# Designs tried in a protein design run: peptides against a protein of PDB entry 3J47. Part 17

Target 1, 121 residues: chain A of PDB entry 3J47
Amino acid sequence: IRLTNQLKSLKGLQSKLKDVVEYLDKVINKELPINHTILGKLQDVFNLLPNLGTPDDDEIDVENHDRINISNNLQKALTVKTNDELMVIYISNLVRSIIAFDDLIENKIQNKKIQEQRVKD
Target 2, 26 residues: chain B of PDB entry 3J47
Amino acid sequence: NAQYHLLVKQGDGLLTKLQKYGAAVR

## One batch from the design tools (peptide; made by RFdiffusion4, then SolubleMPNN)

Design b1_p10_6_s2 (from b1_p10_6, 5 letters changed)
Fold by OpenDDE base, seed 1:
Structure b1_p10_6_s2 (fold): chain B 121 residues (1-121), chain C 26 residues (1-26), chain A 10 residues (1-10)
Amino acid sequence: as target 1 above (121 residues)
Amino acid sequence: as target 2 above (26 residues)
Amino acid sequence: SPLEEFLNSL
């Protein structure tokens, strides 16, 4: 019962992580706007993940140590991958904000030039 | 973690420069 | 221009 519940919880987490990746890909592709609430919740999940990687020093037999190490390495690799994906989205949003602001500045400069021309006529 | 925080810090620095530029063009 | 200086700082 406990192992089955842990496996079900892990599968549920994996499914949610997949849904996040799919959402993130749609945001990268400009198909959807960024939801800051989803990003904040993801960041909170990442801040809680370091506490999942310290098994308390309970004497777990050598055969379980290799399986736990493989599972922990896979979980760390998945965590790193998801952190990299969040980073790419953050950078993509920064770049989009910069481009949008540059366009606004150029529009203001053009409007100022048009006003200066109208005052000379 | 450290590289992520460095990239976030660099991005925030760029946004701050952009905000200063936008204020100077006003 | 101030814009060029900003772009060069990127």
Scores: peptide ipSAE 0.334, ipTM 0.860, DockQ to the pose 0.046
Fold by OpenDDE base, seed 5:
Structure b1_p10_6_s2 (fold): chain B 121 residues (1-121), chain C 26 residues (1-26), chain A 10 residues (1-10)
Amino acid sequence: as target 1 above (121 residues)
Amino acid sequence: as target 2 above (26 residues)
Amino acid sequence: SPLEEFLNSL
């Protein structure tokens, strides 16, 4: 059971990392808005990762304590990595929102200047 | 965690300033 | 301009 859960978690993480990289590349290339559904599913998988790494209380063999610590450190490292990736996505989206808003404001200022010129003529 | 929350807080501050500016230009 | 002031505050 434990190896199958680790392999499933690793495959889920690999898929997640691939989706995040592909999303980041699309974000860098200005091609796509955030798919909130993919990010939400990715967050859910990550919130489930701590639960997938909790051994059911029934296999506390004392020899597994080092393996539990290694699993917890790996989960923590993976959580940090995904938080960093989500942070980069958040910053990228923030910057895009700022640029889009600046362009909207500039367009409004230009339209207002054109209207003021038409009223003076 | 703390650095992430700080960055998110800074981003939210910028969004709030941006919203205020957009409201002032309307 | 108010826009420049905003941009300078970024």
Scores: peptide ipSAE 0.338, ipTM 0.861, DockQ to the pose 0.045
Fold by OpenDDE base, seed 2:
Structure b1_p10_6_s2 (fold): chain B 121 residues (1-121), chain C 26 residues (1-26), chain A 10 residues (1-10)
Amino acid sequence: as target 1 above (121 residues)
Amino acid sequence: as target 2 above (26 residues)
Amino acid sequence: SPLEEFLNSL
């Protein structure tokens, strides 16, 4: 139940992020007017994101293109790390479910043997 | 990506085996 | 045991 709800929430977030990207692409292509309310909300989201690109103040002279690539690499690394952490949580929950089911089965087998012994006495 | 999908598929296979075992103990 | 056979099938 909890894992299924988390997966559903993550899928919902992914869908919303896709809709935002599609909207931004339409605005960039001048297919839609710039909506200042949507841009303000996007700015708020970006301000809540961890600073994916403060290299220490000492390299002011790397062209804007290299800074964007470094920021994209850090964002990618954080995405990979988050994926790996979610994978570990998923495996851990599977293993716990298997162990709990195994114990339940063994308890059921033992209870059945005890009942069969009581019917023979 | 491919390794993740393989792991999820392996986990689903394990859950299916576990369900079959639980049905056989009934 | 049926349990051991299951565990060995993992």
Scores: peptide ipSAE 0.343, ipTM 0.858, DockQ to the pose 0.057
Fold by OpenDDE base, seed 3:
Structure b1_p10_6_s2 (fold): chain B 121 residues (1-121), chain C 26 residues (1-26), chain A 10 residues (1-10)
Amino acid sequence: as target 1 above (121 residues)
Amino acid sequence: as target 2 above (26 residues)
Amino acid sequence: SPLEEFLNSL
């Protein structure tokens, strides 16, 4: 039962990481806005990752040491991969915020010029 | 790791400055 | 300008 739950959770994490990558690619390509709900769900998956790597303390069979090292290396690699994904989301949000800000400033400058022209007429 | 934390810190600083500027322009 | 000050702070 525990191994099946770990495998199901790992498959769920893998599917979620794929969805995040696909979302990041769409954000990089400017096809979609950043969805904070996807980011929140990703954070929830990360908060669940520590629970996937804790064998409950009661059956340390010494034969699993190589499988534990492979699992820990895979979890570490998945954590690094998802950290890179979060970084790309974060950078994309910053770039979008800067662009939106530049557009707001240009609009304000234009509105000020229009008001100054109306006062001279 | 250290470069990542530095990048996040720089971006948080940028976001804070952007918020202050947006408030000053309103 | 306030925008230039922001850009220079980057």
Scores: peptide ipSAE 0.342, ipTM 0.864, DockQ to the pose 0.055

Design b1_p10_6_s3 (from b1_p10_6, 5 letters changed)
Fold by OpenDDE base, seed 2:
Structure b1_p10_6_s3 (fold): chain B 121 residues (1-121), chain C 26 residues (1-26), chain A 10 residues (1-10)
Amino acid sequence: as target 1 above (121 residues)
Amino acid sequence: as target 2 above (26 residues)
Amino acid sequence: SELEKFLDSL
């Protein structure tokens, strides 16, 4: 029963991570806007991940050392992957901010030219 | 980690340049 | 544009 539940939870996590990756890929491809709420939820999931890897303290069997190492390696791999995803989101937000400032600056230049023309007329 | 910090630093540098440009166009 | 030149310099 416990192993089946762990496998189900792991499959659920894998599916959610796949959905997050797919979402991030769509954001990178500019198909979707960045949703800060999704990012916050993802951060919360990662802050909770250390708690998902604690086997219930009730069975001190020596076989747990390999499982703990695998769990720690998986957590580390997930943390690295998330840091990469967060980095991509950060870059995407910077690029969007740059584009928005570009449009704002162009609008200001146009408005200034219109005002200068009105003063000459 | 180091590459991430470098990228963030580069991004902050770009943002600062953009802010300076936006101030110069005012 | 001057802005595009600035962006290209980044």
Scores: peptide ipSAE 0.304, ipTM 0.853, DockQ to the pose 0.039
Fold by OpenDDE base, seed 3:
Structure b1_p10_6_s3 (fold): chain B 121 residues (1-121), chain C 26 residues (1-26), chain A 10 residues (1-10)
Amino acid sequence: as target 1 above (121 residues)
Amino acid sequence: as target 2 above (26 residues)
Amino acid sequence: SELEKFLDSL
């Protein structure tokens, strides 16, 4: 039962991670807006990752040292992959913040020019 | 780690420049 | 725009 639940949780995490990567690729390609709800769900998955990698301390038979190293390497590989995804989200948010600020400044410059023309008329 | 910190530092520098420009247009 | 010039200076 416990191993089946861990495998199901890992498959669920892998599916969510794939969905986030696909969403991020669409955001990088400017096909879709950034969804903060997907970001929040990804952050929640990260906060749950430490809980998935803690062996319950009660039955560490010494023969599992190679399995512990493989689990730690997998956890590190997952952490690196998800750090790369967070970095892509961060860059995408920065680019959009720059574009939104760009449009806001252009709108202010145009409004100022319209006001200056109205004062001259 | 170092490349990540460099990228974050560059992003923060861009945000600071953007904030200064927005303050100059106000 | 002045803003595009600023973005190019970043």
Scores: peptide ipSAE 0.310, ipTM 0.860, DockQ to the pose 0.041
Fold by OpenDDE base, seed 1:
Structure b1_p10_6_s3 (fold): chain B 121 residues (1-121), chain C 26 residues (1-26), chain A 10 residues (1-10)
Amino acid sequence: as target 1 above (121 residues)
Amino acid sequence: as target 2 above (26 residues)
Amino acid sequence: SELEKFLDSL
């Protein structure tokens, strides 16, 4: 019962992580706006991940060490992948902010030119 | 880590250039 | 502007 519940919770976490990745891909592709609340929760999950890799070393039998190393390597690889995805989103947001600011500057230049023309008439 | 910091630094550099341009257009 | 040209290249 306990192990089955842990496996079910892990599968649920994996499914939610996949849904996050799919959301992130849609945001990169400009199909959806960035949700800052989701991004903040993802950052919180990342800050907790370093603690998931250190179950206290005290009582794990040597035969499980290889399986635990594979599981830890997979979790670490998934963590790195998710970190890379968050980085891509951060850069995408930065680029969008830069483009929006450039458009605002261009609009101000145009408005200034229109006002200068009106004063000359 | 190092590549991430490099990308963030490049982004900050672009933002700074854009801020300077925005200040010159004011 | 040079900045606009850079942004257009993105």
Scores: peptide ipSAE 0.327, ipTM 0.862, DockQ to the pose 0.041
Fold by OpenDDE base, seed 5:
Structure b1_p10_6_s3 (fold): chain B 121 residues (1-121), chain C 26 residues (1-26), chain A 10 residues (1-10)
Amino acid sequence: as target 1 above (121 residues)
Amino acid sequence: as target 2 above (26 residues)
Amino acid sequence: SELEKFLDSL
Protein backbone atom coordinates (compact mmCIF):
# COMPACT_ATOMS: atom_id res chain seq x y z
CA ILE B 1 0.00 0.00 0.00
CA ARG B 2 2.73 2.62 0.97
CA LEU B 3 4.83 2.14 -2.21
CA THR B 4 1.73 2.37 -4.44
CA ASN B 5 0.70 5.65 -2.75
CA GLN B 6 4.25 7.06 -3.11
CA LEU B 7 4.35 6.05 -6.79
CA LYS B 8 0.89 7.59 -7.38
CA SER B 9 1.95 10.81 -5.60
CA LEU B 10 5.23 10.92 -7.58
CA LYS B 11 3.32 10.45 -10.86
CA GLY B 12 0.86 13.17 -9.79
CA LEU B 13 3.75 15.49 -8.91
CA GLN B 14 5.54 14.71 -12.19
CA SER B 15 2.33 15.51 -14.11
CA LYS B 16 1.88 18.77 -12.14
CA LEU B 17 5.53 19.77 -12.69
CA LYS B 18 5.09 19.13 -16.42
CA ASP B 19 1.91 21.27 -16.38
CA VAL B 20 3.79 24.05 -14.52
CA VAL B 21 6.70 23.95 -17.02
CA GLU B 22 4.27 24.03 -19.96
CA TYR B 23 2.41 26.88 -18.26
CA LEU B 24 5.68 28.79 -17.60
CA ASP B 25 6.66 28.40 -21.27
CA LYS B 26 3.25 29.84 -22.30
CA VAL B 27 3.76 32.63 -19.71
CA ILE B 28 7.22 33.48 -21.11
CA ASN B 29 5.72 33.50 -24.63
CA LYS B 30 2.91 35.90 -23.41
CA GLU B 31 0.18 33.47 -24.60
CA LEU B 32 -1.74 32.80 -21.33
CA PRO B 33 -2.59 34.39 -17.95
CA ILE B 34 -1.67 32.58 -14.72
CA ASN B 35 -3.72 29.48 -14.07
CA HIS B 36 -4.47 29.78 -10.34
CA THR B 37 -5.88 26.23 -10.45
CA ILE B 38 -2.45 24.77 -11.34
CA LEU B 39 -0.82 26.79 -8.52
CA GLY B 40 -3.53 25.66 -6.08
CA LYS B 41 -3.03 22.02 -7.11
CA LEU B 42 0.76 22.37 -6.65
CA GLN B 43 0.25 23.88 -3.18
CA ASP B 44 -2.12 21.01 -2.34
CA VAL B 45 0.53 18.47 -3.39
CA PHE B 46 3.10 20.25 -1.19
CA ASN B 47 0.73 20.31 1.75
CA LEU B 48 0.06 16.58 1.20
CA LEU B 49 3.78 15.64 0.83
CA PRO B 50 4.55 16.05 4.58
CA ASN B 51 1.42 14.01 5.33
CA LEU B 52 2.57 11.24 2.95
CA GLY B 53 5.92 11.13 4.81
CA THR B 54 4.33 10.84 8.27
CA PRO B 55 4.41 7.16 9.18
CA ASP B 56 1.05 6.16 10.51
CA ASP B 57 1.82 5.05 14.12
CA ASP B 58 2.18 1.44 12.89
CA GLU B 59 5.46 -0.60 13.06
CA ILE B 60 8.40 1.78 13.61
CA ASP B 61 10.90 -0.93 12.73
CA VAL B 62 14.42 0.59 13.04
CA GLU B 63 15.17 -0.44 9.39
CA ASN B 64 12.63 2.20 8.19
CA HIS B 65 14.73 5.09 9.59
CA ASP B 66 16.97 5.21 6.48
CA ARG B 67 13.89 5.07 4.20
CA ILE B 68 12.31 7.98 6.15
CA ASN B 69 15.52 10.05 5.73
CA ILE B 70 15.58 9.33 1.96
CA SER B 71 11.86 10.26 1.71
CA ASN B 72 12.48 13.51 3.67
CA ASN B 73 15.46 14.40 1.43
CA LEU B 74 13.36 13.75 -1.70
CA GLN B 75 10.49 15.83 -0.24
CA LYS B 76 12.96 18.63 0.55
CA ALA B 77 14.45 18.47 -2.97
CA LEU B 78 10.94 18.55 -4.47
CA THR B 79 10.01 21.48 -2.17
CA VAL B 80 13.11 23.39 -3.36
CA LYS B 81 12.29 22.62 -7.01
CA THR B 82 8.69 23.85 -6.62
CA ASN B 83 9.84 26.94 -4.70
CA ASP B 84 12.11 27.70 -7.67
CA GLU B 85 9.19 27.20 -10.09
CA LEU B 86 6.91 29.42 -7.94
CA MET B 87 9.69 32.03 -7.89
CA VAL B 88 9.86 32.00 -11.71
CA ILE B 89 6.05 32.37 -11.82
CA TYR B 90 6.24 35.29 -9.35
CA ILE B 91 8.96 37.05 -11.42
CA SER B 92 6.97 36.44 -14.61
CA ASN B 93 3.89 37.99 -12.95
CA LEU B 94 5.93 40.99 -11.79
CA VAL B 95 7.34 41.50 -15.31
CA ARG B 96 3.84 41.22 -16.82
CA SER B 97 2.46 43.69 -14.25
CA ILE B 98 5.33 46.10 -15.03
CA ILE B 99 4.75 45.84 -18.81
CA ALA B 100 0.97 46.31 -18.41
CA PHE B 101 1.52 49.32 -16.15
CA ASP B 102 4.10 50.80 -18.56
CA ASP B 103 1.60 50.48 -21.43
CA LEU B 104 -1.08 52.11 -19.23
CA ILE B 105 1.27 55.02 -18.38
CA GLU B 106 2.20 55.51 -22.05
CA ASN B 107 -1.49 55.50 -23.05
CA LYS B 108 -2.23 58.07 -20.32
CA ILE B 109 0.65 60.32 -21.46
CA GLN B 110 -0.59 60.13 -25.07
CA ASN B 111 -4.17 60.94 -23.98
CA LYS B 112 -2.93 63.98 -22.00
CA LYS B 113 -0.94 65.24 -25.01
CA ILE B 114 -4.04 64.88 -27.23
CA GLN B 115 -6.18 66.81 -24.67
CA GLU B 116 -3.57 69.60 -24.36
CA GLN B 117 -3.40 69.92 -28.15
CA ARG B 118 -7.24 70.13 -28.38
CA VAL B 119 -7.32 72.96 -25.77
CA LYS B 120 -4.69 74.95 -27.74
CA ASP B 121 -6.61 74.44 -30.75
CA ASN C 1 15.29 31.07 0.82
CA ALA C 2 17.62 34.12 1.08
CA GLN C 3 18.00 34.45 -2.73
CA TYR C 4 14.21 34.14 -3.13
CA HIS C 5 13.61 36.89 -0.55
CA LEU C 6 16.23 39.10 -2.24
CA LEU C 7 14.56 38.64 -5.63
CA VAL C 8 11.09 39.35 -4.14
CA LYS C 9 12.52 42.48 -2.48
CA GLN C 10 13.98 43.67 -5.81
CA GLY C 11 10.62 43.03 -7.53
CA ASP C 12 8.78 44.99 -4.80
CA GLY C 13 11.28 47.84 -5.24
CA LEU C 14 10.58 47.94 -8.99
CA LEU C 15 6.79 47.92 -8.36
CA THR C 16 7.17 50.80 -5.87
CA LYS C 17 9.19 52.84 -8.40
CA LEU C 18 6.59 52.08 -11.07
CA GLN C 19 3.75 53.18 -8.74
CA LYS C 20 5.58 56.47 -8.03
CA TYR C 21 6.04 57.07 -11.75
CA GLY C 22 2.35 56.30 -12.41
CA ALA C 23 1.37 58.79 -9.68
CA ALA C 24 3.67 61.47 -11.18
CA VAL C 25 2.07 60.96 -14.64
CA ARG C 26 -1.47 61.44 -13.20
CA SER A 1 9.60 59.10 -23.91
CA GLU A 2 9.22 59.70 -20.13
CA LEU A 3 8.48 55.97 -19.87
CA GLU A 4 11.75 55.10 -21.63
CA LYS A 5 13.63 57.47 -19.29
CA PHE A 6 11.97 55.75 -16.34
CA LEU A 7 12.87 52.29 -17.71
CA ASP A 8 16.47 53.48 -18.12
CA SER A 9 16.45 54.58 -14.46
CA LEU A 10 15.38 51.08 -13.30
Scores: peptide ipSAE 0.310, ipTM 0.857, DockQ to the pose 0.038

Design b1_p10_6_s4 (from b1_p10_6, 5 letters changed)
Fold by OpenDDE base, seed 3:
Structure b1_p10_6_s4 (fold): chain B 121 residues (1-121), chain C 26 residues (1-26), chain A 10 residues (1-10)
Amino acid sequence: as target 1 above (121 residues)
Amino acid sequence: as target 2 above (26 residues)
Amino acid sequence: SPLEAFLDSL
């Protein structure tokens, strides 16, 4: 029962990570706006990853050396994947902030020109 | 790791420049 | 624009 639940949780996490990558790709491609709720869920997943890789102190069976290496490699691969996803989110947010600031400054310059013209008339 | 830290540093530099420009346009 | 020049400097 416990192993089946861990495998189901891992598959659920993998599916959610895939959904986030697909969402981030759409944000990079300017197809969708950034959703802060998805970002928060990714951070929660990242904070839970270290806790999924702590071996419970129950039973040093010396025969698990290959399983420990596979688990560590999988955890490292998942950590790298999560870091890449967070990096993509960060870049996407940065680019969107720059564009929004660009539009704000242009609007301010236009408003100043309109005010200067109204004072001259 | 090094590429990630470089990217974060470049992004922070960009944000700082953006803040300075926004203050100059005020 | 001054803003495009700023973006190009980034």
Scores: peptide ipSAE 0.364, ipTM 0.865, DockQ to the pose 0.044
Fold by OpenDDE base, seed 2:
Structure b1_p10_6_s4 (fold): chain B 121 residues (1-121), chain C 26 residues (1-26), chain A 10 residues (1-10)
Amino acid sequence: as target 1 above (121 residues)
Amino acid sequence: as target 2 above (26 residues)
Amino acid sequence: SPLEAFLDSL
């Protein structure tokens, strides 16, 4: 029973990670805007990952030390991978914000020049 | 981790400069 | 432009 639940949880995580990667690829390709709700859910998954690596205190046999090390290494690898994904999203949002601000400033400068010309006529 | 934190810090610095420029153009 | 000077400072 426990192993089947672990496999089901891992398959669920793998499916969700695949959906995140597919979403990130669509965002990189500029096909979709960044969904803040998906980002928030991803952050929540990250905050819960440390709790998935705590073995319940009731079976500390020596065989668990290798499994704990593998789980911690996998968790670390997953954490690094999604920190990189979050970083790409952050940079993409930053660049979009800069472009939108550039356009806003240019529009404001143009409007000011038009107003100055109208006062001079 | 260190490279991520450095990149976030650089991005926050750019956002702060951008906000200051937007306030000066207002 | 003042904007280009800002962009160059980024």
Scores: peptide ipSAE 0.346, ipTM 0.859, DockQ to the pose 0.043
Fold by OpenDDE base, seed 5:
Structure b1_p10_6_s4 (fold): chain B 121 residues (1-121), chain C 26 residues (1-26), chain A 10 residues (1-10)
Amino acid sequence: as target 1 above (121 residues)
Amino acid sequence: as target 2 above (26 residues)
Amino acid sequence: SPLEAFLDSL
């Protein structure tokens, strides 16, 4: 049961990771806005990952200690990988916000120049 | 971690510069 | 523009 749940969670994480990458590519290409629902679901998976890596203290056979360490290392590596993806999302959002603000400022400058010309005429 | 914090700090720096520019254009 | 100069400074 436990290995099947880990494999299912890993496949789910891999699928979500692929969806995040595909989403990031669309964000980089300016094709779509952030899907907060995907981000929320990703965060939920991350919050569940620690719980999937911690056996109840009652299932710690001494022989499983190496398997637990491997699982924790894999979980940590996956956490790092998704932190990197979340970072790329954050940067992409920041860049998009900067561009949108730049466009807003330029529009404001142009509108101000047009008003100043109309007051001089 | 350190690279992430550096990148976030750079982004926050750019956002702050952008806010200052927007305030100067106001 | 002053905005372009700002963008170039980014």
Scores: peptide ipSAE 0.359, ipTM 0.862, DockQ to the pose 0.039
Fold by OpenDDE base, seed 1:
Structure b1_p10_6_s4 (fold): chain B 121 residues (1-121), chain C 26 residues (1-26), chain A 10 residues (1-10)
Amino acid sequence: as target 1 above (121 residues)
Amino acid sequence: as target 2 above (26 residues)
Amino acid sequence: SPLEAFLDSL
């Protein structure tokens, strides 16, 4: 039961990471706005990652040393992947903020030109 | 870590340039 | 435009 639940949780995490990557690709392609709820959940997962694979010090069975190394490598790989995802989200948000501010500046310039024309008439 | 901090620094530099431009257009 | 010149500097 516990191992099946752990495998199910790991598969669920893997599926969620896939969904986040797919969402990020859509965000990069400008197809969707950034969902802050997904970002918050990803940050929560990242904050929990340091606790993944700290065995509580009470059962170091010597046969687990290779499994611990594999688990630590998987956790490190997941941490790197999560960091890359967060980085892509951050850059995407930054680029969108720049574009939105650019549009705001252009709108302000146009409004100023219209006002200057109205004062000359 | 170092590459992430470099990208963040570059992004912050772009935001600062954009803010300066927005202030010059006022 | 001054805006285009800024965009080109990005």
Scores: peptide ipSAE 0.359, ipTM 0.864, DockQ to the pose 0.039

Design b1_p10_7_s1 (from b1_p10_7, 3 letters changed)
Fold by OpenDDE base, seed 3:
Structure b1_p10_7_s1 (fold): chain B 121 residues (1-121), chain C 26 residues (1-26), chain A 10 residues (1-10)
Amino acid sequence: as target 1 above (121 residues)
Amino acid sequence: as target 2 above (26 residues)
Amino acid sequence: SLLDELLKLA
């Protein structure tokens, strides 16, 4: 039940993220008007993300290319770290589920053996 | 990346086997 | 073991 709900929630999030990407692509291509309310909410989401090396707005200087590369590297490192953390959580939950199910199966086998013995007596 | 996908695939395979066994014990 | 039976059903 809990794992199924998490998987359903993750699938729902994935679908919503796809819809957001498709919306942004349409806005970039000028196929849809810019909705300021949606953009404001997206900006809030991006502002809650650790500042992925947006250079401080005050230095419009020619060194932008190296700073962009450093920011992209930091973003990539944070993405990898997040993926690794999610992987560890996934494996831990999987192992816990396997152990719990193994114990349940063993208990059922024992109960069945006890019932079979009672029918023979 | 490749190691992650391999691990997920192995975990899904094990979960499927566990489900089959749990159904056979019922 | 139960785990071995699971491995055999695979």
Scores: peptide ipSAE 0.341, ipTM 0.858, DockQ to the pose 0.053
Fold by OpenDDE base, seed 5:
Parts: sequence; C-alpha cells; structure tokens
Structure b1_p10_7_s1 (fold): chain B 121 residues (1-121), chain C 26 residues (1-26), chain A 10 residues (1-10)
Amino acid sequence: as target 1 above (121 residues)
Amino acid sequence: as target 2 above (26 residues)
Amino acid sequence: SLLDELLKLA
C-alpha cells in the first residue's frame, strides 16, 4: 500500500510539475494568466506528501528507518524544487504586474496631457 | 530561502517605487 | 519611457 501511494503521488507530482512548467512557459510568453487552481492543487499535494511519508508509529520496523530517511530526503528535495518553481511563478507574476501598472501609468500620463492641452485651447 | 527572500524583497521594492510613481502622476 | 524613469529611480 505505502509504495503504491508513493508512486501514485510521485506520478501526480510529476504531472503537476510538468503542467506548472508548461504554464510558466506560457506566462513567460505572455499567452495566459496564472491558473491559481493548478498552483493550489500542487500546494495541496506537497502539504499531503509529509502525511503520506509518515509511517504509522506502529509500522516502524528498524529495517524501514533507512527507507524513511530516503523518503524524507526525496520529499525535501521535491519541496525545494517546488519552492523554486513557485518562486519563478511569483517573480513572473510580479513582473507582469509591474508591466501592467507601468502601462496604466503611461496611459494616465497621456490622458492627463491630452486634457491639459484641451484646457489651453 | 535567503535568495528567495532577497528576490521577493527586491520585487516588493520595485512595486513600492512603482506605486509612488503612480501616486505622483495623479 | 516610464520604465526608464522607474529604472533611474531604482
């Protein structure tokens, strides 16, 4: 049961990571807005990974201790990778927001100049 | 973590400057 | 450009 759940979670995570990468590429190319649902689901998977990796205290056979450590290290590595991806998404959103705000300010400046010219005429 | 926080801080700084500029253009 | 002015302020 545990190995099957880990494999399923890993496959799900891999699929979601692929979706996030594809989404990031579309964000970089300015083709699509952020799908918050994908990010939320990814975060949920990561929040569930610690719970999926905790053996019930009753199944801690001494032989499983090495497997638990390997699982925790893999989970940590995956968490770091996901944090990096989320960081890239955050930066991309921030840059997009800055550009959009810059365009808004420029439009406002232009409109103000047009109004000032109309008042002088 | 530290690099992430630094990058977020830089982004927040840029956003704040942009907000100040937007307020000055009003 | 506005971006250039913002970059100068940065």
Scores: peptide ipSAE 0.348, ipTM 0.862, DockQ to the pose 0.038
Fold by OpenDDE base, seed 1:
Structure b1_p10_7_s1 (fold): chain B 121 residues (1-121), chain C 26 residues (1-26), chain A 10 residues (1-10)
Amino acid sequence: as target 1 above (121 residues)
Amino acid sequence: as target 2 above (26 residues)
Amino acid sequence: SLLDELLKLA
């Protein structure tokens, strides 16, 4: 049961990570706006990851210590990867906000120039 | 962690400049 | 461009 849940969560995470990467590539290429629903789902997965590493059973034999360390290292690596993806999404949102604001400023400058030309005529 | 903080700091710097420019264009 | 001016202020 526990291994199956870890594998299912890992596969689910891998699928979501693939979807996020594909989405981020489209974002980098300026093809699509950021989907906040994908970000929310990724955060939900991140919040569920700590619950996968807690040994509920006090009977962990010393021989399982190496397996636990490997599992913890994999969980840490997945946490780092998830954090990096969240960071890329955040930066992509920030860059889009900056571009949108730059376009707004340029439009305001153009409108002012047009008004100044009309007052001189 | 350090790269994340650096990137966030750079983004905040760009946002601040954009805000200053927007205020100057008003 | 406005973007270039913002980059110069950076």
Scores: peptide ipSAE 0.356, ipTM 0.862, DockQ to the pose 0.039; fails the geometry check
Fold by OpenDDE base, seed 2:
Structure b1_p10_7_s1 (fold): chain B 121 residues (1-121), chain C 26 residues (1-26), chain A 10 residues (1-10)
Amino acid sequence: as target 1 above (121 residues)
Amino acid sequence: as target 2 above (26 residues)
Amino acid sequence: SLLDELLKLA
């Protein structure tokens, strides 16, 4: 139940993020007018993201483009790390479910053996 | 990506075997 | 063990 709900929530988030990207692409291509309310909400989401601050406060002169690329690389690295962590949690929960089912099967076999012995006595 | 899909496929295979075994013990 | 039989069915 919990895993299914987490997977459903993650799929829902992925779908919503895809819809946001598709909307932004349409706005960039001038196919749709800029909705300031949607942009404001997106800005709020980006402002809630951890500050991907470059540790180098000292080089003010790196072109804004290189800073954006470094920030994008760090964001990508954090996304990959999060995906790997979620994968480990998923596999761990699958293994736990398998072990629990194996124990249930063993208990059922033992109970059948005990019942068969009681019927023979 | 390929390693992830391989792990998921292995997990699905194990779940299928577990289901077959559970049905045989039933 | 049941686990060994599951591994054999693998």
Scores: peptide ipSAE 0.353, ipTM 0.858, DockQ to the pose 0.049; fails the geometry check

Design b1_p10_7_s2 (from b1_p10_7 with K2L E4D)
Fold by OpenDDE base, seed 1:
Structure b1_p10_7_s2 (fold): chain B 121 residues (1-121), chain C 26 residues (1-26), chain A 10 residues (1-10)
Amino acid sequence: as target 1 above (121 residues)
Amino acid sequence: as target 2 above (26 residues)
Amino acid sequence: SLLDELLKKA
């Protein structure tokens, strides 16, 4: 039961990560705006990850120490991967905001030039 | 962690420059 | 572009 739940959670995370990567690729290619709902779901997964790594305090057999270390390394690797994806989403949002602001500034400059030309005519 | 903080710092620097430019064009 | 000038000054 516990291993099956971990595997199911891992598969669910892998599927979500794949969807996020595909979404990020579309964002990088300027095809779609950032979906805040996907970001919220990723944060929820991140908040649930610490609860998956707490061994129930009962049977610490010495043979489990190597398995616990492997599980902790996998959890750490998954945490790093999720953190990198959140970072890419943040940067993509920032870059899009900068581009939108640049376009707004350019439009404002053009409108001022058009007004100055009309006053000279 | 350090690379994340560096990237956030660079993004904040760019945003600040963009804000200054937007204020100068106003 | 204006953005390129801002990036160059960065």
Scores: peptide ipSAE 0.362, ipTM 0.858, DockQ to the pose 0.040
Fold by OpenDDE base, seed 2:
Structure b1_p10_7_s2 (fold): chain B 121 residues (1-121), chain C 26 residues (1-26), chain A 10 residues (1-10)
Amino acid sequence: as target 1 above (121 residues)
Amino acid sequence: as target 2 above (26 residues)
Amino acid sequence: SLLDELLKKA
């Protein structure tokens, strides 16, 4: 139950994030007008994200381009980590389902054996 | 990506084997 | 286990 709920929640989050990306791509391509309310909410989400900058705030003089690349690399690393965690949850649920099914089958075999013995007695 | 797809494919294979086992015990 | 034997055959 708990793992299934976590997986469901994470799949829901993934779907919502995909919808946001698709929306932003359409806005960038001028296929849809800019909705300021959606952009404001997205800005709020980004502001709630942990600062993906390296703590070396002391060198203000690195060109904005390199900071963007570092931020993108950290975001990519977090995405990969999240994908790996999702994979572990998925495999853990599969293994648990396999074990539960094996136990069910073994119980069914034992019940049949007990019934056959009772018919012979 | 390739490792993830391989792992999913292996999981699907295990589920198929499990279904066959369940049908044989039925 | 019977499951292991079926997993080996398939």
Scores: peptide ipSAE 0.343, ipTM 0.854, DockQ to the pose 0.048
Fold by OpenDDE base, seed 3:
Structure b1_p10_7_s2 (fold): chain B 121 residues (1-121), chain C 26 residues (1-26), chain A 10 residues (1-10)
Amino acid sequence: as target 1 above (121 residues)
Amino acid sequence: as target 2 above (26 residues)
Amino acid sequence: SLLDELLKKA
């Protein structure tokens, strides 16, 4: 139950992220008017996300070198955390699939034995 | 990284074998 | 078990 809910939530997040990308592409291409409320919320999300390498802070003031190292460490830590979470989800789904398959095999073997016994009777 | 890739490779191999066995039991 | 045989062949 908990793992299935996490997978469903992750799929829902992936779908929403895709919709956001498609929306941003349409705004960039001037196909849709800029909604300032949506942009403000997206900016808040990006401000809460430690600089996921948007390269556009090309204003190289030399004082940013220590902040860049801290940002890189935080980005690396978030990447590691995300990879670990994905790994746990993967292993848990794998184990569940193995257990379900073992039960299906055992049920099928039992059904074959019952059918073979019925043919002998 | 290397341990993660090894784990994924082993898991994918196991899933493939599981699928083949399920097809043979059918 | 058949599962153990699959695991060994893996």
Scores: peptide ipSAE 0.345, ipTM 0.857, DockQ to the pose 0.050
Fold by OpenDDE base, seed 4:
Structure b1_p10_7_s2 (fold): chain B 121 residues (1-121), chain C 26 residues (1-26), chain A 10 residues (1-10)
Amino acid sequence: as target 1 above (121 residues)
Amino acid sequence: as target 2 above (26 residues)
Amino acid sequence: SLLDELLKKA
């Protein structure tokens, strides 16, 4: 039962990671804005990952140790992959924030020019 | 990791420049 | 654009 749940959770994580990669590709291509819900789901997956890699210390049969090491290595690899995805999301958010701030500055400059023209008229 | 930190640092630098510009336009 | 100038200076 625990292994099936771990496999299901891993498949769910893999599916979510795929969805995130697809989303990140769309964000990189400027086709879609950053969806905070996807980021939240990734964070939830990350917060669940440590729990997927902690076998309760009490039932480590030797046969489980190799599977646990493989699971921990896969979890670490998944954690690294998800960190890379979060990194891309972070950069994308940063760039978007910069663009939004640039637009705000440009709007303020334009508003000042309009006010200066109104005072001269 | 190192490339990420570099890119984050570059982004933060750009934000700082943009903030300075926004302050100068005020 | 201002952004392009900032990017060029960066």
Scores: peptide ipSAE 0.358, ipTM 0.855, DockQ to the pose 0.042

